# Peptides against a protein of PDB entry 5H65, part 65

Target 1, 294 residues: chain A of PDB entry 5H65
Amino acid sequence: QYLERTPLCAILKQKAPQQYRIRAKLRSYKPRRLFQSVKLHCPKCHLLQEVPHEGDLDIIFQDGATKTPDVKLQNTSLYDSKIWTTKNQKGRKVAVHFVKNNGILPLSNECLLLIEGGTLSEICKLSNKFNSVIPVRSGHEDLELLDLSAPFLIQGTIHHYGCKQCSSLRSIQNLNSLVDKTSWIPSSVAEALGIVPLQYVFVMTFTLDDGTGVLEAYLMDSDKFFQIPASEVLMDDDLQKSVDMIMDMFCPPGIKIDAYPWLECFIKSYNVTNGTDNQICYQIFDTTVAEDVI

## One batch from the design tools (peptide)

Design b1_p27_2 (made by RFdiffusion4)
Fold by OpenDDE base, seed 2:
Structure b1_p27_2 (fold): chain B 294 residues (1-294), chain A 27 residues (1-27)
Amino acid sequence: as target 1 above (294 residues)
Amino acid sequence: SEEEEALEKAEENLELKAKKEEEETEN
């Protein structure tokens, strides 16, 4: 629907909920660091979570590497298994399971690997070569996902996470339900394994000023606002630079706000109740800024 | 922190969305 442009001073006097089209300057934004703005969001329970750091993943995979792969779970109809012992003093056993498509091993770029006992470094090396990797552990009767605190699927440099609260994990043999065992679509893998996938989102607070009033608006967006996927930005320096350039364009450092460009966006108001206090908050929605940067 | 403030606002927004979605499904 076409919304007429409304000045901020008028919006600030109106009751929620409502939708508005605005034209304002980005006076300031928080957080200032891009990596702090990227979060994981559950579409079901709506929890926001931090993206695990490399150090967190190292701990999880190190713990997983202390457990010996169960020999009884090797070489099923679903996958062929290879086990090796590391040459380090601890003699760590690592199992890699190559998922078959109709009993045939796919090409390396189409093959899903299940890795048991791998370190983060080893997993990353494998994901770069085979494109798709699932960290697993030996369960009682089947392989199981290692830990939902770690990625359930790694594709190249992209880490796919699941919600601990909303997921009801199923064993690895449930991947048999997938008709296509070559593309390894994250949503299909998640569905097969009973995982509710988390979404990468940019989470920011914008202070908007149109000269008539000032309001704070919240941004939660995965890929529309910057036309850059939040899922890829943490692992791509060029994408990070692009986001930084966009933010610097709208909110240039060392320049007066009078010289800032105008931002056109949609905002919606909503009521937040904290005890007896009713507050009106604002959220940016259905807005793309990248088209104006070209 | 700036991050905590953004997270808090995000959580509030999400809780409100969840409640609205629940109300819309019950209706």
Scores: peptide ipSAE 0.019, ipTM 0.316, DockQ to the pose 0.552
Fold by OpenDDE base, seed 3:
Structure b1_p27_2 (fold): chain B 294 residues (1-294), chain A 27 residues (1-27)
Amino acid sequence: as target 1 above (294 residues)
Amino acid sequence: SEEEEALEKAEENLELKAKKEEEETEN
């Protein structure tokens, strides 16, 4: 439906839920640091989670690397396996399993690697050279996903995560259900393995001011608002700079709000109950930041 | 040949990491 522009002073007097079109200045926003605004969101349980830091992943993969690959799980109809023993003092075993398509190894750029006992650095190096990498461990009867606290799939620099609460993990042999074992679409991999994929989202609170009133609105958006995917921004310095430039454009430091550009956006109101207190909150939706600010 | 290339890539990556870990442990 067409929404007429509503002043903030009028919105602040109305009951929720409602949808509005507004034109306001971005007085301030939080978090101020981009990396703090990127979260993982579950589409089923709606939990917001922090994106694991490199240090968190290092611990997970280091723990995984203490386990010895099971020789009985090597070289199945699904994958060919190679094992290395590191030359370091620990002499840890690392297994790489190359997933086959109809019994044939695909091209390296289309190949899915299953890695067992690899460190974060090793996994990242492999993911840069291959299309897809899944960190795995030896289960009782099959390879299994290593840990949902780590990516279930790494494609280049993109880490795909799954929801621990909503996922019911299945063994790696369930990848046999995929007809095409070359493209390795994250959603298809997730479905095969019983994973509910998490979504990268920008999570911010905007303080909006149109001169008639001030309103705080919540932004939770994956790729529409900035026209930049939240899934890629943490791993791309140019994308980070772009987001920072956009935010600086709307909320320039050291300048009075009177000189700020106008932001046109849609907001929806909703009720939040905290004990006995009913509060009306606002969320930005269906909004793309225009390149040309009016 | 494709498997060989993949193996070479995997081995190279693993060896590089193993060397770094060894250096970090010795330091």
Scores: peptide ipSAE 0.026, ipTM 0.470, DockQ to the pose 0.011
Fold by OpenDDE base, seed 1:
Structure b1_p27_2 (fold): chain B 294 residues (1-294), chain A 27 residues (1-27)
Amino acid sequence: as target 1 above (294 residues)
Amino acid sequence: SEEEEALEKAEENLELKAKKEEEETEN
């Protein structure tokens, strides 16, 4: 829907909720560090959570590696199992289960690996080679997902997470329900395993100034605003540099705001009640800055 | 922190969306 441009001074006088098209300068933004702006969002319960740090994952996988794979759960109709003992001083057992497509072992680039007892480093090495990896553990009757605090699926450098609150985990044999056992679509894997997948989002606060007024607007976006997926940015230095360049272009350090480029965006107003105080807040929506920069 | 403030306000926004979706489902 076409919206006329509204000056910020007029918006600041209006009641919520409303939608606006604005042209403003990005005076400042928060957080300043990109890694702090990337969060995980549940589409069902709307919880925002931090992306686990490498150190957090190391602990989870180290704890998982203390458990010995159950020999009874190896070599099923769904997967072929290989076990190795590490040459390190601990001599830990690691099991890799290769998921079969109709009883046939697929090519490495189409093969899903289930990893039991692997470290983060070993899992990352395997994900780079085989693309799709699920960290698992031996359950009572079947293999199970290791922990929802860790990725339920790793594809290359992308870590897919599930919501602990909304997920009702099912055993690994439920992967049999997947018709396509070659593409390993994250949503299909999540559905089969009873996982509500989390979405990577950029969460930022923009201070916008058009010379008539100043307004704070929130950004929560997965891939539209920067035309860069929030799911990939933490693992890709070039994508990080691209986001930083975009932000530096709109909000250049050491330059007066009069020289800043104009940002065109859509914002919506909404009411927030904090106790007895009613506040009007603003959110950026349906905005792509990368198209305006090119 | 700047991160905590941004997160808190984003959570408030999401709670408002959830309430609206619930109201739209009940109507």
Scores: peptide ipSAE 0.020, ipTM 0.319, DockQ to the pose 0.518; fails the geometry check
Fold by OpenDDE base, seed 4:
Structure b1_p27_2 (fold): chain B 294 residues (1-294), chain A 27 residues (1-27)
Amino acid sequence: as target 1 above (294 residues)
Amino acid sequence: SEEEEALEKAEENLELKAKKEEEETEN
């Protein structure tokens, strides 16, 4: 949709909801720390959640490791199982189930591992080598996903999470419905297991100034704004640096706003009711920051 | 470490299975 550029002073006088194209300087933004801006969003119930910390995951996996793998659930048509006892004083039993494609084990980089009783560190090491890992537990009749508070799928450094409210979990044997048991597409895995995937999103508040007025706009975006996936940024130092560089480009520290580059973006206004007070809020949408500002 | 042991055992299991599949195809 073609929108003419509107000055902020005009926007601030208008009723919501409306869409605008603007050109403004990024006076400031919050939060300043990138890790604080990355959230999980459910596309179905619209709940925003914090990305679980390593400490939270450690607890979940430690609790999972207290349960012994059920021998009856080993070596099915879907997967081959290996179980061992750790040499530590606890004698923890760990099971790794290697998912087969039509009865054949895939190559290591294409193989899905189901891990039972693994620590976070062990799971991360396995995911780096074998690409795809699902933390599981022994259910009554089948392996089941360990916990939706933990990733349902780990691929390399990417942790895929599901919505606890919207998901209706199905057992691991439902992976049989996947024709291709080599690519392990997160959405396909989620569908097979009855999971509603959460989306990584950047959540920021921008203070925009075009010289005619100042406006606060909310950013909630997964990969379009920075052209960097929010799902990958927390585990990749180079991507973090890239986001920081982009933000520093638009909002450079130590210089006056007059020297800031112009940001062109789309914003939409919407009404928020807080008791008797009606507030107009603004959200950035359908915007990619152009590299051409250099 | 326990982590290294887990990785080694996972690798060993894959290698052992690959060998078994090769043996089964040769028979």
Scores: peptide ipSAE 0.029, ipTM 0.639, DockQ to the pose 0.010; fails the geometry check

Design b1_p27_2_s1 (made by RFdiffusion4, then SolubleMPNN; from b1_p27_2, 14 letters changed)
Fold by OpenDDE base, seed 3:
Parts: sequence; C-alpha cells; structure tokens
Structure b1_p27_2_s1 (fold): chain B 294 residues (1-294), chain A 27 residues (1-27)
Amino acid sequence: as target 1 above (294 residues)
Amino acid sequence: SEEQKHMEEAEKQLETLLKKEAEEKKQ
C-alpha cells in the first residue's frame, strides 16, 4: 500500500493503530552505546533478553567443566570421542566428540564438534577451526545441550542462542535426523534439538523531529535498518564502526539539528495499556537507512 | 585413512589449544 507522507503533528493527534510514512530528523537516540542496543528476541514468545557477555559465558562453561564426561556416552554411531586430561587446573577433563556423516568423519570445515568441559576460550578457538561447536554435557543416557544460557551452536564468531521458555530440549542423538551433516544450518540443528532460536535484534528508541512535532519511535530490527546483521555486529569491529558512522551521520554530535539529514521512515502506531493508562506508541518498520537518506 | 589423519590433526590442534590455555591460566 502506498502511504503519503504525514507530518508528525498530524500523527500525534490520531488514534492507533495506524501506519505512516514520515520524514524527520533524528534528534536523539538511546541507548547511545551499540552493545547495549543488541538484544536477543524470541519470535515465538516475543521475550527480549540480553546477549550474554563473555563473563557470563565463562561462568557457565566453568561450571560445566566441573562435571566429568561419562565414558559410557563416548564413541557412538553419531560421533567419535576423544578425552584430554589437563595437567594443570586439577586435572580437568575435556571431551570432544566429532560428529560423523554416515559413519565417516567429515572435513574440518564441515565437522561439528560436541564439547564437554571446555572453557570459553577453548570453544572459541575450536570454532575457528571447525564448522561448528555445540557445548554439551553428559546426560543420563545421552549427551545433552549444556545450557540454553550459553550458545547452542557456535559457528566461527557467531553465537546462536535458544529460548528457554519456548524450547523443549532433546538429546544430542536427535542430530541423527539431519540428513545433511556437513552444512549444519542453525535452524536445522535447532529443530533437531527442540530449540526455538533467538534472533539478534537492534533495539533502540529514536526521538524524531520534523519541525512540526516530536515523537519517540521504537526500533526493533535484525538486519534491514542498517543493512547490517545484528547477529554479527558484536563480534565484528568493522561492522560496529559502520553502525556508529550511520548513527553519527543522522545524529552528528556538536552541531545543530537544523543541519541534520532527513530520515525517511515508516512508523506504525499502537496502543499500550498499563493499568488505567492508555498510551500510543510508535515503532519503525520496513525502513532501510541506506536507501532512505535525503 | 584420510579420516584417521583428519582425526589425528583435530586431536593435535585440540591438544595444542588445551596446552596453551592451561599455560595462559597458570600465569
């Protein structure tokens, strides 16, 4: 549907829900720091949660490393296992399970590793050498995902997370259901393990001003607004710089708003009820900054 | 076999990694 441009002053007088096309300046935005703007979103239950920090993951993996791999669960038809005992660190045991494709170990770039007792550092280093890594633990009868508070799948620098509320975890042997055991598509792995994948999203609040009025609009976007995936930005300094440059372009520090560029956006209004209070809120949608700069 | 060689290489890489990590934590 074609939407004509509507001035903010007119929008502010209208009932929700409605969709608008606007042209406004970005007076300000929050949060100011990019790392605070990236969240995990469940597409099913719509919960937002923080991306775990390195320190959080360290704790999880340290706790996992206190448990000894179960010898009975090693070397199945699905995977070949190797165990190391560290000489230091009180003899910590680390088990690595190399997932096989049709009984054959694939090449490293196609190989999925299951890791027991690994540290974050170890896991990250392995993820740079192999296709994917899943942190696991020994369950009663099978290997199981270690913790949904940690990534269920690590591919290079990308950490894939699952929703604790919506997921019903299944044991590692369910990976047998995957015909293709070389590409390790995150969604396929998630499905096999009963995981609802979380989505990386940029979450920001924009204060928009077109000279006729001012409104706050919420941005929740995965990869369209900046044309940069939220899933990659935290682990890529160049992408972070790019986002910062974009934001600085629209909201340059130290200059008057009159000199700011115009931002063309689509926004939708919606009602939010908190007790007896009814508030109209606005959300940016279907907007790409790179294409909508005037 | 190629599979065995691959496994051995993976093991070697892992061992190297674990050794390095252990040394770093000791410091």
Scores: peptide ipSAE 0.031, ipTM 0.647, DockQ to the pose 0.010
Fold by OpenDDE base, seed 4:
Structure b1_p27_2_s1 (fold): chain B 294 residues (1-294), chain A 27 residues (1-27)
Amino acid sequence: as target 1 above (294 residues)
Amino acid sequence: SEEQKHMEEAEKQLETLLKKEAEEKKQ
């Protein structure tokens, strides 16, 4: 999109909504820590949620592990089941269901596991060895997703989450509707199970200064701004370093703002009304900064 | 660890299942 560059001082005087192209310095940003900037966003209801912490997941899976797998739900046309009894003090039962493709077990790198009663540690280990893992529980008539507060699908180190508000969960046998039972596309799995998938997003506030004025702009972006997926950054040290390098380039520590590089970006203004208070806010959109770093 | 043994067992079970299915198809 072609927009002429507008100075911040002019923007600050204009009514919303409008779109602008700006050139400004990144005076500061928040949050400073990358892990605090990654959130989950529902594309349907637009709620923002925190990414669950390991401790939260531990609790969910520990609770799930207290439930005994239902023998009646084992070994269906969709999956072959194996049950283990742990030798630890709790003696919990763990069920692993190996999803079949047209009645044939695929190779591990193509195999989806349904895990019932597994710990976070076990689930993570399995996800590194098999294509995907779904935490499940025994429902009344079928296996069901364990909890939408936990990932509905784990692929390697990627945790896929669903929206509790917008999802209408269906039983695990609905995976039968999938033609491809080897790649396990997250969106397809979500659709089959009635899940509205959440999107990982970077959520940050930038303080922008072009020498004529200062404004705060909100950033909510999944993969365009940094050219790094928000879904992968939390589990990849190299990606984290890359984001840090980008931010350090635009906002270098120990250097005066006069020496900061210029950031070109698009911002849109919008009105926020809270009672009698009317405020104009700004959001960054359609902007990639990685190109300026490389 | 017990977890490691569990994971190894899961892998072995998968292999066993695959072998069994292959044998059944030959019959």
Scores: peptide ipSAE 0.034, ipTM 0.669, DockQ to the pose 0.010
Fold by OpenDDE base, seed 5:
Structure b1_p27_2_s1 (fold): chain B 294 residues (1-294), chain A 27 residues (1-27)
Amino acid sequence: as target 1 above (294 residues)
Amino acid sequence: SEEQKHMEEAEKQLETLLKKEAEEKKQ
């Protein structure tokens, strides 16, 4: 929608909800560290979660490795299984299940691995060689997803997470419902397993100043604002640098705000009620800054 | 069969990975 530019001073006097086009300087933003700005968002319950750290995942996979794979669940019509015993670590059992496409084992670049008892390091290494990896555990009658606190699907360096609150997990045999067992589309895998996938989002607070007024605007965006996917930025140094460069351009350190470039964006106002206090808040929407920078 | 070849290749890759991990943890 085409909106006329509105000065911040006028916006600050208006009732919510409304939409505005603004031109302002980015006085400051939080958080300053990029890794702190990337969160996981549930599209259904709208819960924001932290992206798990490697240490968190290590614990989950270590705990999973204490459980012995059930021999009865090996070698089904869906997958072929191999079990490895580590020479060290008290003979840890690792089961890898190679998912078949119509009874045929696909090439590594098309193959989904189900892994039991693998460490984070092992899983990550495997994900770089095979199409995808799902951490699993032996259930009573079937393999099951290991833990929604860990990725339900790892593709290369991309970790796909599911919402614990909104997901109703189904057993691994539900992957049989997938017609194509070579591409392993995350949304399809999630649907088959009863997972509500979480979305990577940039979450930031911008302090905007146009000389007439100052307001704080909330940013929650997956890929539009920076034209960089939040899902990829944590694992790509070049993308991180790009985001940092964009932020430094709009909010350069050591320079007075008078010299800052103008940022054009859309904001929407909304009401927030905290007890008896009503507050108007602002959110950035439908805004791309990267195109204006290049 | 092609399937067997793929499986053997995957197994070899997996074995190699697991061996490397074991060696790295000894250091």
Scores: peptide ipSAE 0.030, ipTM 0.645, DockQ to the pose 0.010
Fold by OpenDDE base, seed 2:
Structure b1_p27_2_s1 (fold): chain B 294 residues (1-294), chain A 27 residues (1-27)
Amino acid sequence: as target 1 above (294 residues)
Amino acid sequence: SEEQKHMEEAEKQLETLLKKEAEEKKQ
C-alpha cells in the first residue's frame, strides 16, 4: 500500500471511514503490562475473550478428572486406549487414547493423544513428548471435547482455543475425516471437530502525537506489528522481553517525548455509534514496527 | 509388530511421566 503521509491535525478534521499513513510519536500506550494485552479473538462473532489462566484450567481439568472413562469407548479403529489408576488421589483414573494413522500407531512426535482425567501438569508434560494433546470426556456414544473453556488442542507450549458461541461441536470420530493424521494442523483439527478457532491477538491503545495533533489508535494484531506471534508470547520469556524492548524503544520511560523515536504506521478511521452520538475512532493496520530506529 | 513396539514405547513414556509428576507433588 502506498499512501501519502497525512498530519494528525488534518486527519482529526476528516470524516470516516478513511485510511492514512502517519508518522507520529508514541506518547503513551495501554495496557502497560504485556500479558494484559494478549486476548483471544473470534474471527466470526468478533468477541474478545481473556486467555484462561492456569488456575482456570486447573479447575476444569480437576472437574474432568472426577468423571470415569467409559469402557465401551476404548480401543476403536481410530485410537488405542490405555487406562491408568493413580496410587494417590483415591485412585484417579486417567485414560489416554493414542490416535492411529491408517490403523498404525505413529511415532510419538507424530502422535495425537486424547486424554481423559489428566491434570494440567500431566497434559503439559505429555504435550512436550507427543505431537499434540486433546482433552476429552466420554460422551454418550463417542469421546467428546472436554470443554471449550479449555484448549481443544495443545501442541508443545501452544494452547489452541475455540469459540463457544460459533462452534458446533462434533464427536472425536470426526477426526477420521483428516487425510493426514501425523501433522495435526490446528485448523484442520478444528474443522473436523466443528470448532471455530480463536485467534491470539495483541490488543492495545496507542496515544499518537506528531506535534500537530494527538489521537488514540486501537491496535489489534496477531503477528505482524511486532513480528512476534501473540500465540507464542505468553509461554516464551525471550519473546516477552523482545516485545517489552520494542515498546520501551518507542516509549522510553523517564525521558521527554521530544526524544522519542518516530513511528510510521497505517491507521484507518471508522464510525462508532453510541446511541445518538457518533464518534470517530482509529485503528492501526498493516503495520510492522522496524527494529532499527534511525 | 512395529505398531505394538510403538505402543509399548508410548505407554512406557506416559507411565514414566505420570510417576514423575506424582513424585514431584509429594515433594
Scores: peptide ipSAE 0.030, ipTM 0.639, DockQ to the pose 0.010

Design b1_p27_2_s2 (made by RFdiffusion4, then SolubleMPNN; from b1_p27_2, 14 letters changed)
Fold by OpenDDE base, seed 2:
Structure b1_p27_2_s2 (fold): chain B 294 residues (1-294), chain A 27 residues (1-27)
Amino acid sequence: as target 1 above (294 residues)
Amino acid sequence: DEEQKHMEEAEKNLEKLLKKEKEEELK
């Protein structure tokens, strides 16, 4: 992709849709806090939603923990089951189902766990040990995904979410359709269970100024702009620091804009209709920020 | 054999979790 650089003053006079290459200073951006910029995006319905907070997940898993695992759903051809009863908390039952590959249990680090009755803390810790975990509940005839408001798959520290609007959930036995029951690729799991996976995205509004004009550009990006996955940033302090450093580099606090580095990026214009009012908006695309700036 | 190993490992880890052991001890 190659475009000649266009000054902002010229862009502001043109009709949409068009694509541009620009060189501008980042005057300001919103939101200022990184955790507020990370959202979940549905690639099908395009709805943006907040990443669930720990407190929200606690409620979901606490509610799930009040339900008793159905004994009739244990130990199928797909998985082997073990149940524990807690000594406290009124004898809470926790069921763990170990998914088999062609009737054989894979190695622990390759084994998918289905968990009933676990708390968020327990599930996360087990995920760190066994890598892949799906929170489930007992349905009428099969195990089912617990709740799409919670992750459908947890791998290490990464929580994979599905779209409530676009997903048509299927029971856990549909994992049988997966030939390889050791890798547990999130997209494959989602497909088997009828889930439309949500994408982690950075969502920001940049105010760009090249001295000829000022415009606001929208950033919605998963891993290109910062070369950091939005899916991992919330759980990794080092990645958070890296993003903060990049933003501080382009928009340093307490410094005048004249000293700001230049940002080179691609933007596309598009029309937005709000009632009878037509507005041209701009979005950043296909852009990677470099550490070395001009 | 492998099944028993997995079950024992999960049981051990779950018991630690239920006792609120440190996460580092589960590794």
Scores: peptide ipSAE 0.032, ipTM 0.659, DockQ to the pose 0.011
Fold by OpenDDE base, seed 5:
Structure b1_p27_2_s2 (fold): chain B 294 residues (1-294), chain A 27 residues (1-27)
Amino acid sequence: as target 1 above (294 residues)
Amino acid sequence: DEEQKHMEEAEKNLEKLLKKEKEEELK
């Protein structure tokens, strides 16, 4: 898209909604910590939520580990099951179900594992080896997703989450609807299980200054702005460093704003009503800064 | 039987992983 560049002073005088192309310096941004900027967004209800902390997941999986796998739900046409009993004082039982493709067990790297009673550490280790893992529990008549507060699918280091509000969970046997049970696409898995998948997004507030005016614009973006997926950044140190470097480039610490590089971006204005007060807010959209950095 | 062989290999791998986790929990 093409828009003529508009100075901030002019934008600040205009009614919303409108779209603008701007050139401004990034005076400041929040949050400063990258991990605080990564959120989960529901495309349906538009709720923003925090990415669950490891501690939160530990609690969920610990609770799940207290439940005994139902023997009646083992070894179906969909999956083959193996049960382990830990030799610790707790005697924890772990059930692993290997999902078959047309009655045949696929290769390990293509095989979906359903895990009952696994700890976070165990599940993560298994996901690294087998790629795809779903934490499950024994339901009344079928295996069910363990908890939407935890990932519904773990692939390597990527945790896929679903929206509690918008999802209507279906039992594990609904994975039968997937024709190909070797390629576990998160969206397909979600659809089969009645899950509305959440999207990882960067959420930041930029204070922009072009010398004519100052405005705040917020960024909600999954992978365009930094050309780095928000879904991968939390588990990849190199990606984290890259984002940090980009932000430091535009907003270098200890340097005067006059020396800051110019940021070109698109912003849209919109109206927000807070009680009796009407406010115009701004959002960054359709902007890639990585191209300008290179 | 390739399926059976694969299952055995997977089970062996899982047992190894679970054993390792158990050892780490004891530390």
Scores: peptide ipSAE 0.026, ipTM 0.574, DockQ to the pose 0.010
Fold by OpenDDE base, seed 1:
Structure b1_p27_2_s2 (fold): chain B 294 residues (1-294), chain A 27 residues (1-27)
Amino acid sequence: as target 1 above (294 residues)
Amino acid sequence: DEEQKHMEEAEKNLEKLLKKEKEEELK
């Protein structure tokens, strides 16, 4: 999109909706903590949710571990099953189901594991080794996803979540519909299981100042703005540092705003009604700052 | 034979991971 640069003072006087190209300094931003800026967004109902904390997941998996795997659901055409009994915790049973591709067990790095009764730590370790793990439970006639409050798929360090409101869960046997049972594309897995996948997004509010005016602009972006996936940032210290460096570059601490670098971005205005009050708000769109950092 | 060998390898790896977790829980 080609737009001429518009000063903020002019934008602030105009009615919404409109699109603008601006050049401004990042006076401030919120939230200041990166982990607070990462949210889960449903593309269908547009609900924003917090990313579950480790403690939340621990509770879910601990609860799941109290339930005994159903022996009747083991060893189907879709998967081979193995049960381990822990020495600790009064003999906790952990069932692992190895999903087969056309009746053949894939390589470990391509194999999907279905886990019953595993702790978060165990599941994470398994996901690192086998790449793909789905926490499951024994349903009435088939294995089922454990809980949408937990990841429906864990791949390495990435946790994939589904929308509780929009999802209509189907049993694990629906994975049979997948032609390729080696790559385990999250969207394909979600579709097979009736899950609407949530998207990781950065959610921030920028205070922008170009010397003519000041406005607040909302940022909701998954991977374009920082050129860093929101889905990976929480589990990668290097990515976190990179985001912090970018933010520090545009909003450096301890110096005056006059010395701040200029940020070029696109913003769109829109109307928001809150009761009797009408307000014009602004959102950043189609903007990548990483190119300016290099 | 290859499938069985692969399954055994996967199981062994899993067992190692589970054993390690047990050891860590005891600490």
Scores: peptide ipSAE 0.029, ipTM 0.586, DockQ to the pose 0.010
Fold by OpenDDE base, seed 3:
Structure b1_p27_2_s2 (fold): chain B 294 residues (1-294), chain A 27 residues (1-27)
Amino acid sequence: as target 1 above (294 residues)
Amino acid sequence: DEEQKHMEEAEKNLEKLLKKEKEEELK
């Protein structure tokens, strides 16, 4: 807001890095499908990853469910354990560990569950009831996180993932370092377990046109642009609909670009080196468009 | 008491899911 508007034709002639305020029409955007635009981003190594599909998670948890919980790791000072044997699937063992706070079980909605041997369906069912769930496995001397390819923490319908490259996993007993074992903040859990949490981000490429020039700008945003969290959108049909409505507003189908609304946003330029070639790229930042829809 | 409640809730949820899976397998 503190910057004056600069026409795209002028921006295209300038060296990077610089910041601009622009007013342009969204000629087009990629990808067109919302689920394709949601990625996982590591704040440390900056690697972008795909959000695992349900089928991928099914495989991981199915594999985990083939392992038998170690009875020696049940009922510690940190958690109380309950074991079930399924009637089907050749008597599969499922262990649920209820994390205690100073030796006392918290309320169900504040209690962290550690689940061993559960399927995705079972884990999701429990997470909806108890809010916080960590899928685990029996390690040599302690429970351990099952797999970083799966969520390290599920809270309701939100799946929290960790970076395989940057994380140095620690055993479950390291949760003892948390003073408050009733409020399970994802970042705190991650820190205790040596996990670098990944961030959900919208990743899109906008083709912007203000009549003076055309510019491609990159959008990588977690929750500011749409005022909708990328972490929640994939699991909420209403949020998905809202994002679609916003995009349809800026890129209405069946009409000419002359009738498109103007988009006001901030963009920053930066240099990218590709071999011997130096290219200037643009990224949208500090921009909220949701206000225009309300 | 609180422990028992937690255990019952977990068990109930698991049993419901397992029952549904069994019914689907029988189709």
Scores: peptide ipSAE 0.036, ipTM 0.679, DockQ to the pose 0.010

